# Designs tried in a protein design run: peptides against a protein of PDB entry 5Z08. Part 129

Target 1, 168 residues: chain A of PDB entry 5Z08
Amino acid sequence: RQKDEWAKKTSSLMKQLDWFIGEHLGAMLAAEELGGPVVGELMEIDPDDLSAGFNAHGKLKKATSQPDLDRRQRRIDDIWGPQDEQGQAHKRKRGADEALAASAEMRDLIEQLMNKLVEAGGDNSATYVEIPRESAAARFLVRSKVAMFHPNDARRLRLVDFGRDLDD
Target 2, 222 residues: chain B of PDB entry 5Z08
Amino acid sequence: GLPRLIDAIEEASKIPAKRRQTPIKPTIEKLTTHLYTHGASPDSLLRLADLLTLRNHLDQASLAAITRNLYPSSTVSDEVVLRFIGALGHGQLKPTLALQALFLRWLVMVYHLLENPGVLGQVYGVLFDLLDTAAIRPQLCHLLALVTRRKHVRPFRIQAILTLSRQTGGDPNLTGLLRVFKNYYPEIIVGDATKGRASAFKHPDPQWRQHLDEIQQRRSEA

## One batch from the design tools (peptide; made by RFdiffusion4, then SolubleMPNN)

Design b2_p16_5_s4 (from b2_p16_5, 14 letters changed)
Fold by OpenDDE base, seed 2:
Structure b2_p16_5_s4 (fold): chain B 168 residues (1-168), chain C 222 residues (1-222), chain A 16 residues (1-16)
Amino acid sequence: as target 1 above (168 residues)
Amino acid sequence: as target 2 above (222 residues)
Amino acid sequence: SHLEAFEAKLAELAAA
């Protein structure tokens, strides 16, 4: 009975979360990965704005060549390519693709975090997910106080146990 | 003159100390005295940067003494800066971390004499990735505080500083750097990481600064 | 805010 209620509640929450990720958070996370504003400012980022890239100021800037830091940074350089008309359509599609990729990464990370929490059976040491890289999704969860890094290992992330903090 | 002293040290640096016919220490002392009195020209500064950063047979005390007296008589070129930046990090071919800390301190003290301050901004990533190296972190944070522009303040770097700050128990230098980041983006949620003591990034050596100013003034009058 | 709503939802997940 409790497992079934938990499963229903989790399923309902996941549907609502999926909607939020797909409609709003994915674009904002993509913007952050692209060197835009940190998610937490209520900036409605238009997916079209992602295609323009972000300036050194985290504001929408016209295509400026910044050095290749990460594979997604290469996608930034490609988003920042020359202003030709064919380039704009490709840029819009790429912005949408980055938002989808960020959404998928966020969903996957949440799923992994939840699965580890269930598998740990109350052992807090076993609740850590190993993250391959620091992502905008991981950073967002930490800023939102939903997740925390392992104090000694930034590659390990876990959900904050909100239930125990209520019983103490 | 200074070029002849550098020539002698360059030749000696190719030979292990045990195989040298003459002690190099007197020549190092003449060099450091000359540098203290007159400073180094751009050409001499480049040659000295190579002696300091490239693997050779000079002892650590001699290298440190040269670095402490490395007063530019003019400007500091991009090439000189890049020699010192290239010498940073871990590796058997790189200078000791103690010497690297002296190089970073030197770059802080001569920052206003750089021909192109933007060169440090171009290598910002290289500098930033070394923040986990505790031995050089104080001077590295100070240099980054000078170099940081809005273009460098990226979400991944913010989070990297926050993570490292937690891991180090709130290193004041990291807190200071994070405050610099927050000046460009006031909206950065830094949480408790900024509540701690921050370094003020004061000039590392006021006496060295005063002496540098005297050397620079003598050149402007000539 | 959408963020607060998200945090609240995630908190509910973590408490379950």
Scores: peptide ipSAE 0.020, ipTM 0.267, DockQ to the pose 0.014
Fold by OpenDDE base, seed 1:
Structure b2_p16_5_s4 (fold): chain B 168 residues (1-168), chain C 222 residues (1-222), chain A 16 residues (1-16)
Amino acid sequence: as target 1 above (168 residues)
Amino acid sequence: as target 2 above (222 residues)
Amino acid sequence: SHLEAFEAKLAELAAA
């Protein structure tokens, strides 16, 4: 009974998490990976905003009609875009693709962290996931106090055991 | 002459200090005096680079003294540069981080004498990946500030500097390097972490520069 | 905020 209720609650939570990652967090993480603001400073980043790029202050460049802004935007596209000349549609597609990639990375990381926690059977030393890089996803989880790095190895990430801190 | 001094030091470097028949310090002092007066030829630089970068029985004070007096009398070859770059990072066979910082400082000070400055651009990734090493970061950022070109300013490197800057509480050397990146891409978002003081990457030792110039001038007159 | 709600949900997941 308790295992089934836990499994149902976990499944429901994962569905809500997947929705949140897909609809909101993925674009924000993609923005951070692209050198944009840290997640928490901007709560709503549209994929179109990702394509518009960010100003020197981490704020969305308002599509102001000023010709100098368009030149800067072209430079962003020249920096981050494929060299091929094809228009605004490719930029939007790229922003969407980056958001999807960030969403996938976040999902995979959460899944790995959860799987390691379950597999460890209470051994905290076995709960660490080896991360290839400090991704926006990893940083987000740490900032959110959901995950923590190994004290001696920033390539090892684990979920925070909220249950143990309550029993001590 | 300089080659004979290097020969003696090379032979002594193979033997632990406690097993040497004669103290090496007087020979090191003669070497450093010679280097200060005349500089090192390209051939001598290569031999000295090997002595400085390869594991041997020379003491850290002697290695540091040689590095501080490593004035090129001519140009610096790619091979010499690559010896010093290969000596960077963590490893049991690598020089101490303190000595690595001196090597990076030396590369900054002799950058204008490189036969091919592009060689550092080719190993840019190796240098960049060492930015997390706090002990060498100041000199590493300075070298990267000289070496960075538009081709090196990539999304992942921008993000890596931003991340590391946050983690370090806004290291002024990282802020300085990020400003160099912004010169190529003004649109790079420097969050509040970059509102801090940036390093200006001034020449590390003006007296050393002046003395180097004097040695280099003698070559042009010969 | 959506972030706080996410953190709370992840905390529940980790505690579960």
Scores: peptide ipSAE 0.021, ipTM 0.280, DockQ to the pose 0.014; fails the geometry check
Fold by OpenDDE base, seed 5:
Structure b2_p16_5_s4 (fold): chain B 168 residues (1-168), chain C 222 residues (1-222), chain A 16 residues (1-16)
Amino acid sequence: as target 1 above (168 residues)
Amino acid sequence: as target 2 above (222 residues)
Amino acid sequence: SHLEAFEAKLAELAAA
């Protein structure tokens, strides 16, 4: 009974989390990845704001024409493509695509972290997920005190143990 | 005047030292003395940047002497900056790494005189990808510390610095650059790499700075 | 804030 209630509560929470990631967090994470504000400094980021790019201080910048060699900067440059209606549509689509990609990365990371926690059976050493890069998603989870890096290896991330054994 | 000295050096640079009719050293000394006294105009800076960055028959000591006396009398154009950036890295046509380090040091010292500081931000990736080159890393990290903005602090670059820091045993210049990154993203976990001595990226030559300021002041009074 | 609500939810999830 308690296990079933926990499973239902967890399922409900995961649905709410998935909604939050898709509707809000994905765009914010995408903005951070694009050199925008850190998640939590800007509460609402429109996909259109992602297309405008960000200044040196993480504030919305007016579209300027200057190309950078970075893959994310190429995304900013492509966000700064021609001002025709087709260019604006492509910019909006690209902002949406970056938000979707960030959402997918966050979902996948949370899933991996949760799966490792369950599989570890109480062994804290086995709860680490190896991350390919320090993403905005990973940083967000650490800032939110939901996850922590391994003290000696920033490629290893785990959920913070909040002290409830799953077996009770 | 300075243009005539540059003309003479440009012509001499086309000819191997063994085939020159006249020694170039006295002309280089006149040039460096002139630069020290009056600085270089934007036009002269561009010409000198070409002499310094393009493969020619000038000796390394002469190139280093010109670079050490390369005081701008005015601003530094994007074109001049891009000449020096284009001269960085490995290649048969590139200047020596020692000379590249002097160019990076020069860019640090004249950063406040750039017509458009944003030009360095546009080539940030080019600069960043050279961090593995140990000979230029100290000056490169210093320049990157000045140039870095939030848009440049990317996860892959954070990871690249962390990896390189581990590989180098915690180079203090990389640690300094990581601290700059952390100013934009406080949540960056630098681990033990930040526990080490970080470079403070102080001005590399206070006397050069003072002399530059004197040259710049004389222009404002004329 | 949405962030605080998210943190609380994630904390609940991790504590479960």
Scores: peptide ipSAE 0.022, ipTM 0.254, DockQ to the pose 0.013
Fold by OpenDDE base, seed 4:
Structure b2_p16_5_s4 (fold): chain B 168 residues (1-168), chain C 222 residues (1-222), chain A 16 residues (1-16)
Amino acid sequence: as target 1 above (168 residues)
Amino acid sequence: as target 2 above (222 residues)
Amino acid sequence: SHLEAFEAKLAELAAA
């Protein structure tokens, strides 16, 4: 009974997380990867805003041709291509693709972290997932205090066991 | 005047709230009103710094209200600065981390009024070592961004901030501070963790700044 | 906020 209730709660929670990742978080993570705002400072990023690019401060640039395009802005401009109608469509598509990619990365990362936690059977050393890169997804989980990096290896990420801090 | 209000609050601070004969709140309100209107002299600032930083029986709301209205009418002495710096970190005798964050914010907002800005540079290590304290990190990074000079940007601190940035998932305040470091040493490789947004360290309270400027202007006309 | 709700949910998942 308790396991079934836990499984149902977990399933419901995962569905809600999946929705949140797909609808909101993916775009925000993509924005962060593209040099935009860090997740938590901006609650909603429209994929269209991703196409506008970000200034050196991670703020949406207004389309004004400021000559001293910071290297980061050039990279965003290079990512998003020319402002013609085809370029805008390509920008929107690319923004959507980046949001989808970020969503997929976050989902996969959470799944791996959860699977490792379950597989470890209480062995904290076995709960680490090897991550190929320090992604916006990984950083978000760490900022949210949901995950932590291995102290000596930033390629190893694990879920924080919150249950222990409540029982002390 | 302000000294008499401080006297009354100092005496009340020695007594637990439940044992006070009179509520302190009206006196705190008078103090904060006075501070808002006239600011605090250097002598009054020191006394208030002691009230804010030393363990006493004042409630957190009162301490926060005083801190929010702690407008210097003149300069801020090294002694006042050091009281606030000494109050930072973990410890049973130290103010709450929330109050410490307000102190750091205050130091940021009054930085231009310090008699000797170099005093913060002298305690740079103390400030830097508190970066792991998440509750004060935003304001601490902002203060460090103001205080940092080339002499403070050392390899061990670069490595420390990079490590802490990874551990915090790229805290934008740490990224902002690392950007300040890069101004002195452009060759500093900011790892992938710092590819995110950096804090711009904007003024914490523009209205507070404007009001401070009005108080300070009255001094220049006197 | 949605973020806070997400964080709370992730925390619940991690604690489970």
Scores: peptide ipSAE 0.021, ipTM 0.421, DockQ to the pose 0.039

Design b2_p16_6_s1 (from b2_p16_6, 8 letters changed)
Fold by OpenDDE base, seed 2:
Structure b2_p16_6_s1 (fold): chain B 168 residues (1-168), chain C 222 residues (1-222), chain A 16 residues (1-16)
Amino acid sequence: as target 1 above (168 residues)
Amino acid sequence: as target 2 above (222 residues)
Amino acid sequence: SELREAVEALLKLLRE
């Protein structure tokens, strides 16, 4: 009975997490990878907004050519902004593909982190996942205080053990 | 030799100072003298990096003395670099911010001896996210100035520096880093918040550099 | 906040 309730609660939480990753977090992480705002500064990013690009301030490029934008800011917007119309459909597709890729990366990373935590059986030294690169996903988890890097190896990431901090 | 000195210090590091049978200071002095004279091999560097970055019972003065004499006789491996990078930031298991500043200064001074300078580029975000930590910011900006490539210059990082520069009243080190970013994207507007004098990121210790060069030359002649 | 809460809740459940 307790195992079944635990399994149901775990399944429910995993579904909620998967939904959150797919519907919200993936697009935000993709925006960060594309040079947009850091996740947490912008609450919602439409995948279509990823195609519009971001200015030097990490703000979404508004379609309105304000004529009075400093010539230098326009150049930054030109570097990071979309080119021509045929580029918009490819860019929308690219934005959606980037959001899907970011979602997949986050899901995989969380899964690896959780699996290592379970496998470690309470040995904190065995809970580290080797990450190939510092991704937006990894940075988000660390910034959110959900994960931490190994104190001596920035390529190793683990979940924060919230249960030990309550007993001390 | 150096390995025996490291062995003795490693064993002493496991024991609280009050429970040691012999003072460690004479052994630390022998180690630092040896390092100053001969430098550290790659294997010795790794062992010393562990002593410097792992939580142990060594005193801060000893750790600082080792770090100040940490002359590589050869190259610096990715593993050694990652030990020092992992030791950065806030946390109960991490070294003091003063010691972290010495590690960053060391990485700046030995940057040209890295086996793979690209390793620092792979952990660029870890370094960048620590810019809000005032105690390590000067050395961190200097290291980032060396490491930064076009791929790292992203809009969110530009904005983060601009915001932090405003919040700090125009820290010269942040202005210096933003100037490095501007080398890749000349269109970056250094806003009014950055009207301050930019840091030139000069070598932190010319005497240390000269002594390092002497140690490195002796290896090429052997 | 929701992700953190979900992960924290999940981690608590994994420890039970």
Scores: peptide ipSAE 0.020, ipTM 0.245, DockQ to the pose 0.031; fails the geometry check
Fold by OpenDDE base, seed 5:
Structure b2_p16_6_s1 (fold): chain B 168 residues (1-168), chain C 222 residues (1-222), chain A 16 residues (1-16)
Amino acid sequence: as target 1 above (168 residues)
Amino acid sequence: as target 2 above (222 residues)
Amino acid sequence: SELREAVEALLKLLRE
């Protein structure tokens, strides 16, 4: 019974995580990789601004009611956009492709981190994933305090063990 | 006069120091004294820029001494600016990085005398791509802080400076430049690595500025 | 349990 409830809750969380990666995080990570704002730094994204959601292109959905969000989005669009319709279409396509790539990278990284955690059987030294580059995904996980770099090797990343690291 | 001194130095620059019939040092001292007293005309600045930026047999101390005394008596042309910009970066034909840092410092100090400040904006990419060169980074960031406009603040450059800031452990000059970027795009997150001390990009040499102002004032009275 | 807590923590951080 408890195992089944755990499995259901884990499955639900994984679905929510996958949704979050696909709908929100991928585009933000893509923006960071392309030289946009760093995700998870205090963008005092007003919790209300986060609630407006990100579109499939990582653009904050126009919350019709908050003029300040529209100004930020316009500025980001002004940074990235050719002014012509064709340029906007190419930009949207490129942005979508980069968001998909970032989403895939984040999913893969999380999967590797989780797999290494399971395989390590409690050996913290064996929980490290070798990352080919310091990606926006890797940086995001570290900023979110979900992952940690190896103290001596920034190419090694592990999940924070919230159960064990609280006892030290 | 200054043209004759430049002529003598140009001829000497073609010959290795060991093969010169006459020591160049006294002529360099006369040149630097003249520059300190009267400054350099636009034509003289161009000739001196060529001496400073082109590969020749002048010693580094002489080149540095000329650069430190390179007071414009009037304006600085686009051509002079482009000579110094063209001399930046890595290569056997380029000046030393130490001399390049002096050139960038000079451009900062004479920025207000440029005939067309927009010329630096046209070569913004060339300047920006050199930020990884630690030896010139402080002066380069200062120059970029003066030159940066909204059109230059692109996403890829924001990320490049953020990445380089992380790689350098939060270089204060990069943090200072990122703050300039943030003036155009307030939404730029200056990460915790940038909570450090940003460079204020103060004038590099107040005494040099004062002396430049004195030379420039003499022009307005003539 | 630890993986779940990590995922929950991750999701919590993503919701904040």
Scores: peptide ipSAE 0.020, ipTM 0.265, DockQ to the pose 0.015; fails the geometry check
Fold by OpenDDE base, seed 4:
Structure b2_p16_6_s1 (fold): chain B 168 residues (1-168), chain C 222 residues (1-222), chain A 16 residues (1-16)
Amino acid sequence: as target 1 above (168 residues)
Amino acid sequence: as target 2 above (222 residues)
Amino acid sequence: SELREAVEALLKLLRE
């Protein structure tokens, strides 16, 4: 009985999350990747907190800069490109494709993060997902305080354990 | 051809205007017309970069006219980029800040033609340290907005921009750059100073872009 | 905010 209720609640929340990702978040994340506004609430991080979180030894392993370069070039083209009607139609189509891609990336990332959390059995060291790139999706989850990067490796992302942080 | 025009200007640049036997303006006009029509090859770009960045006897109007017509017909090499970066900042041997602003604007407009965009990332610190120079700040922030990657967004740089933003009364270009930083670290508290208007970093000259695209397209057809 | 709430709710459920 409790397992069935848990499964139903989980399913309902996943459906709501999927809807939110598909209808709203994907487009906003795509806009961010294309150099639009940043999605999510800015956390007020004190400069001292920034210094504490950025330990000097955290070699942020360089995500391969190539995908980011191509996206930025596309952004430049989108911002600076001829606003011709044909260009707008291509931009709309590309925007839709980027929104779908961002939605898929967010869904996949959330799924991986949740799976790792379940598999870890309470071992926080085992909850990290390796991310191929620092996407708008990954950044959004970190902004939302839903996820955190490994202190020494920005390619490793985990869900924040809200249950422990609320009891402290 | 373009090489001969550059040769003539290089020779004239060694001589003070008052001591030149012939006016250089007609040759500059021929050069700028040629650049507008055909663009500059990588080799010509390098030679022109030297003329623009090295101290010589060319007048500021001529240097500005060349810079405004500096359409690459092909790619832009690291060497050309580094010549312009090396010309930035304060010093008696450096170009005027007005000309430096034109160089930064040019780098923004040709960023997509760089052979190695990573070269600007390597000199990121040099560019960043010039943000206090008000005369070049708008174009510098725009260039940094293009160049910035996660590795460049460091606490000390965040704090430096925040401090400078407060000191400048919230310069929209600094606010725009901070928004780019926030894309990498959303947790950056931009305080009340960044609730203000941010620059969108739009293309500085749409007509220049269109003309560049026409020059570049002719290369692809050749 | 909605996504955060949904994920927080999901995480709470996963801990139960």
Scores: peptide ipSAE 0.020, ipTM 0.235, DockQ to the pose 0.016; fails the geometry check
Fold by OpenDDE base, seed 1:
Order: structure tokens, then sequence, then C-alpha cells
Structure b2_p16_6_s1 (fold): chain B 168 residues (1-168), chain C 222 residues (1-222), chain A 16 residues (1-16)
């Protein structure tokens, strides 16, 4: 019973995270990777939109308008794209492809970080994932204080142990 | 006159200091005094740029003294600019990084006298790729702040500055350059790592500027 | 912040 509730809660959180990555974060990370703005803690992702989804009953309140992220991405695309119609179409396609790639990279990175945490069995030294590069995804997780680099090796990333920080 | 002093220094620059029959220091002092009083013509500037940028047997103190007194009496040609730009970077044939920093500082101070300011825009990539060199970064960022136009602000360069800013712990000069980029694209969000102090890129030497203006005024009256 | 909260919530669940 408790295991089933845990599995349901975990599944719900993962679905919400996947949605957030796919609908919002992927495009922003792609923009950063392409040399656009850095995704900060204060990205006006209306904290109310994702926080409104985590009610005590696990119902995602309808995430309001997708249109504003599309508008921001369009602005980035309008800024850096060729001015010709063919160039705009190529730019939109490239932007979409890069957003999908960034979303996949973030999902994979989170999955690896979580898997290493589970496999480590409480050994913090075994929780590090080797990252091939300091991606926008990796930097975002560190800036968000979700992950941290190894003190001596910036190619090794682990999840922050939030259990210790709550007891202090 | 100035040409004869340059001739003497050019000949001395071919000979190692230990093999010179006469000390070069008195001739360097005469040159720097002349430059301070009258400035350098375009022809003299080109010859001095070659002495400063090409490998020779002149000591670093003499080269620095010439650079600090390199007042143009007129305009600065593209050829002179390109000599100094070509002297930047790492390599056994390149001037020292300390001297390169003085060259960049000089280019900042004479920017308004360039015959074609667009020449620096043409070599923008060369300048930008040197931002990782800490010893010249302050002056390089200042020069780039003057040279940057909308066409130079590209996604890959924004990312390069952001990356380098993180790696350097938020160098104020990089933050200042990023602020210049933001003037062209307000949508650039400077993350927390770049919320630090930005350089204002003030004129590096107000006294040098004033003295330059005095030299330039004498030419307009002649 | 929202990703942090989601990951923190997920990590809490994994520890429970």
Amino acid sequence: as target 1 above (168 residues)
Amino acid sequence: as target 2 above (222 residues)
Amino acid sequence: SELREAVEALLKLLRE
C-alpha cells in the first residue's frame, strides 16, 4: 500500500518534470546552448504555474498559456535568425530540433543522477555522474542548487542531498 | 628631427645590447621627449609600430616608454592599427603580454583618431578570441566595448562571454562587455554569476587624453 | 525554483 502510493507519487512527479522539461525548460536550455540568455532561478516561469500543479491531491492545475514561451522563443528566433522567409523557416525548425535535443539531454541527465543516487546506497562518493561537457542542462541544475560538481572535478556531477540540508 | 631618431633606433634594434657601441637609452629619451612635445606623423607612426611589434633587440622598458608617448599628431592609418592587432596573442615572435596590454590601451585612447574605425570591426573575431588571455582582458574588453556593433553580437559570442565569466568568477570587464551586448539585445539575461560589478570602461588616462588634444590642436592651427 | 522543488520532492519520496 505505502509502496504503491510512493510509486504513484513518484510517477506523477516524473510526469510533471517531463512536461516541464518538454514544454518550457528545453527551449530555454536550447537558447542558452545556442548563446542566448542564461536560465536563472528567477526565470519568470510563473512559479504559480508549476506550483499550482502540485496541490496536495496531485492534480496538475491546467498550466496556463504555452503562448508566452512560444513568444519568447519566437523573439530569440527573430533576433538571431536570417531575415528572409526561408531563413525564418530554417531557424524555426532548427530551434525546435535544438529544443528537443536539450529536453532529451536534461531528461537523460536527471535520470542518470537519480539512478546513481539509488545505486550508491547512501555513499555520497558513488553518486557522481560523469558528464561529457558542461551543458546548459548541467549548469541549470547547479544554479538551481539541485546538483553540485565534484570539488576537484567539474566533469563529475551529483544531486544535492536535500535530506541533510533539511535536518540542519 | 624625429625621422633621424627613428633611424638611429632602427639600426640599434638590429644589434644586441651587449654589442652596441653606444647606449641606446639617451636616443630613446630624445625620441620620447620629441613624441611628447610634437607627436608622431602617420609615416613616423608606421615606423614606430614596426619597432614596437616586430621582434628586435630593444629592451622592454624602452618599448613601453615609446608606447606611453606614442601621441599621433594626425590620424592613425589602418596599416598602423593592423600592426598592433597582428602583434596580439601568444607566440615566440609576439611582443610580451604586458606590451600587448599597452598597445590595446593605446588603441582605446586613439580610437577617435582612426582613419577608418571600421577596420577594428573587420578584425573583431581576432580580438574576441583573445578574451581568455587574462593579462590583456581589461584593455581588450574596453576596446571591444568601443568597437562592438549589432552585427558582432552573435549567439556563440554571448555564450562565450557567459562561459568565460563563470570560469573567471565574474570578471567585471566581461560583465561590462556583456552589458554592451545587452544594449543591442535587451533580452540577454545576465545570470547570477554575472550580476557582479561591471566595468564602466572609463578613459584609461585623462592626462594622456588632454595632452593628445593639445598636440592635435596645434596641427589644426597649422 | 520549481525544478528544485520537484526534484526535492522526488528525492524526499525516494528516501521515504
Scores: peptide ipSAE 0.021, ipTM 0.262, DockQ to the pose 0.013; fails the geometry check

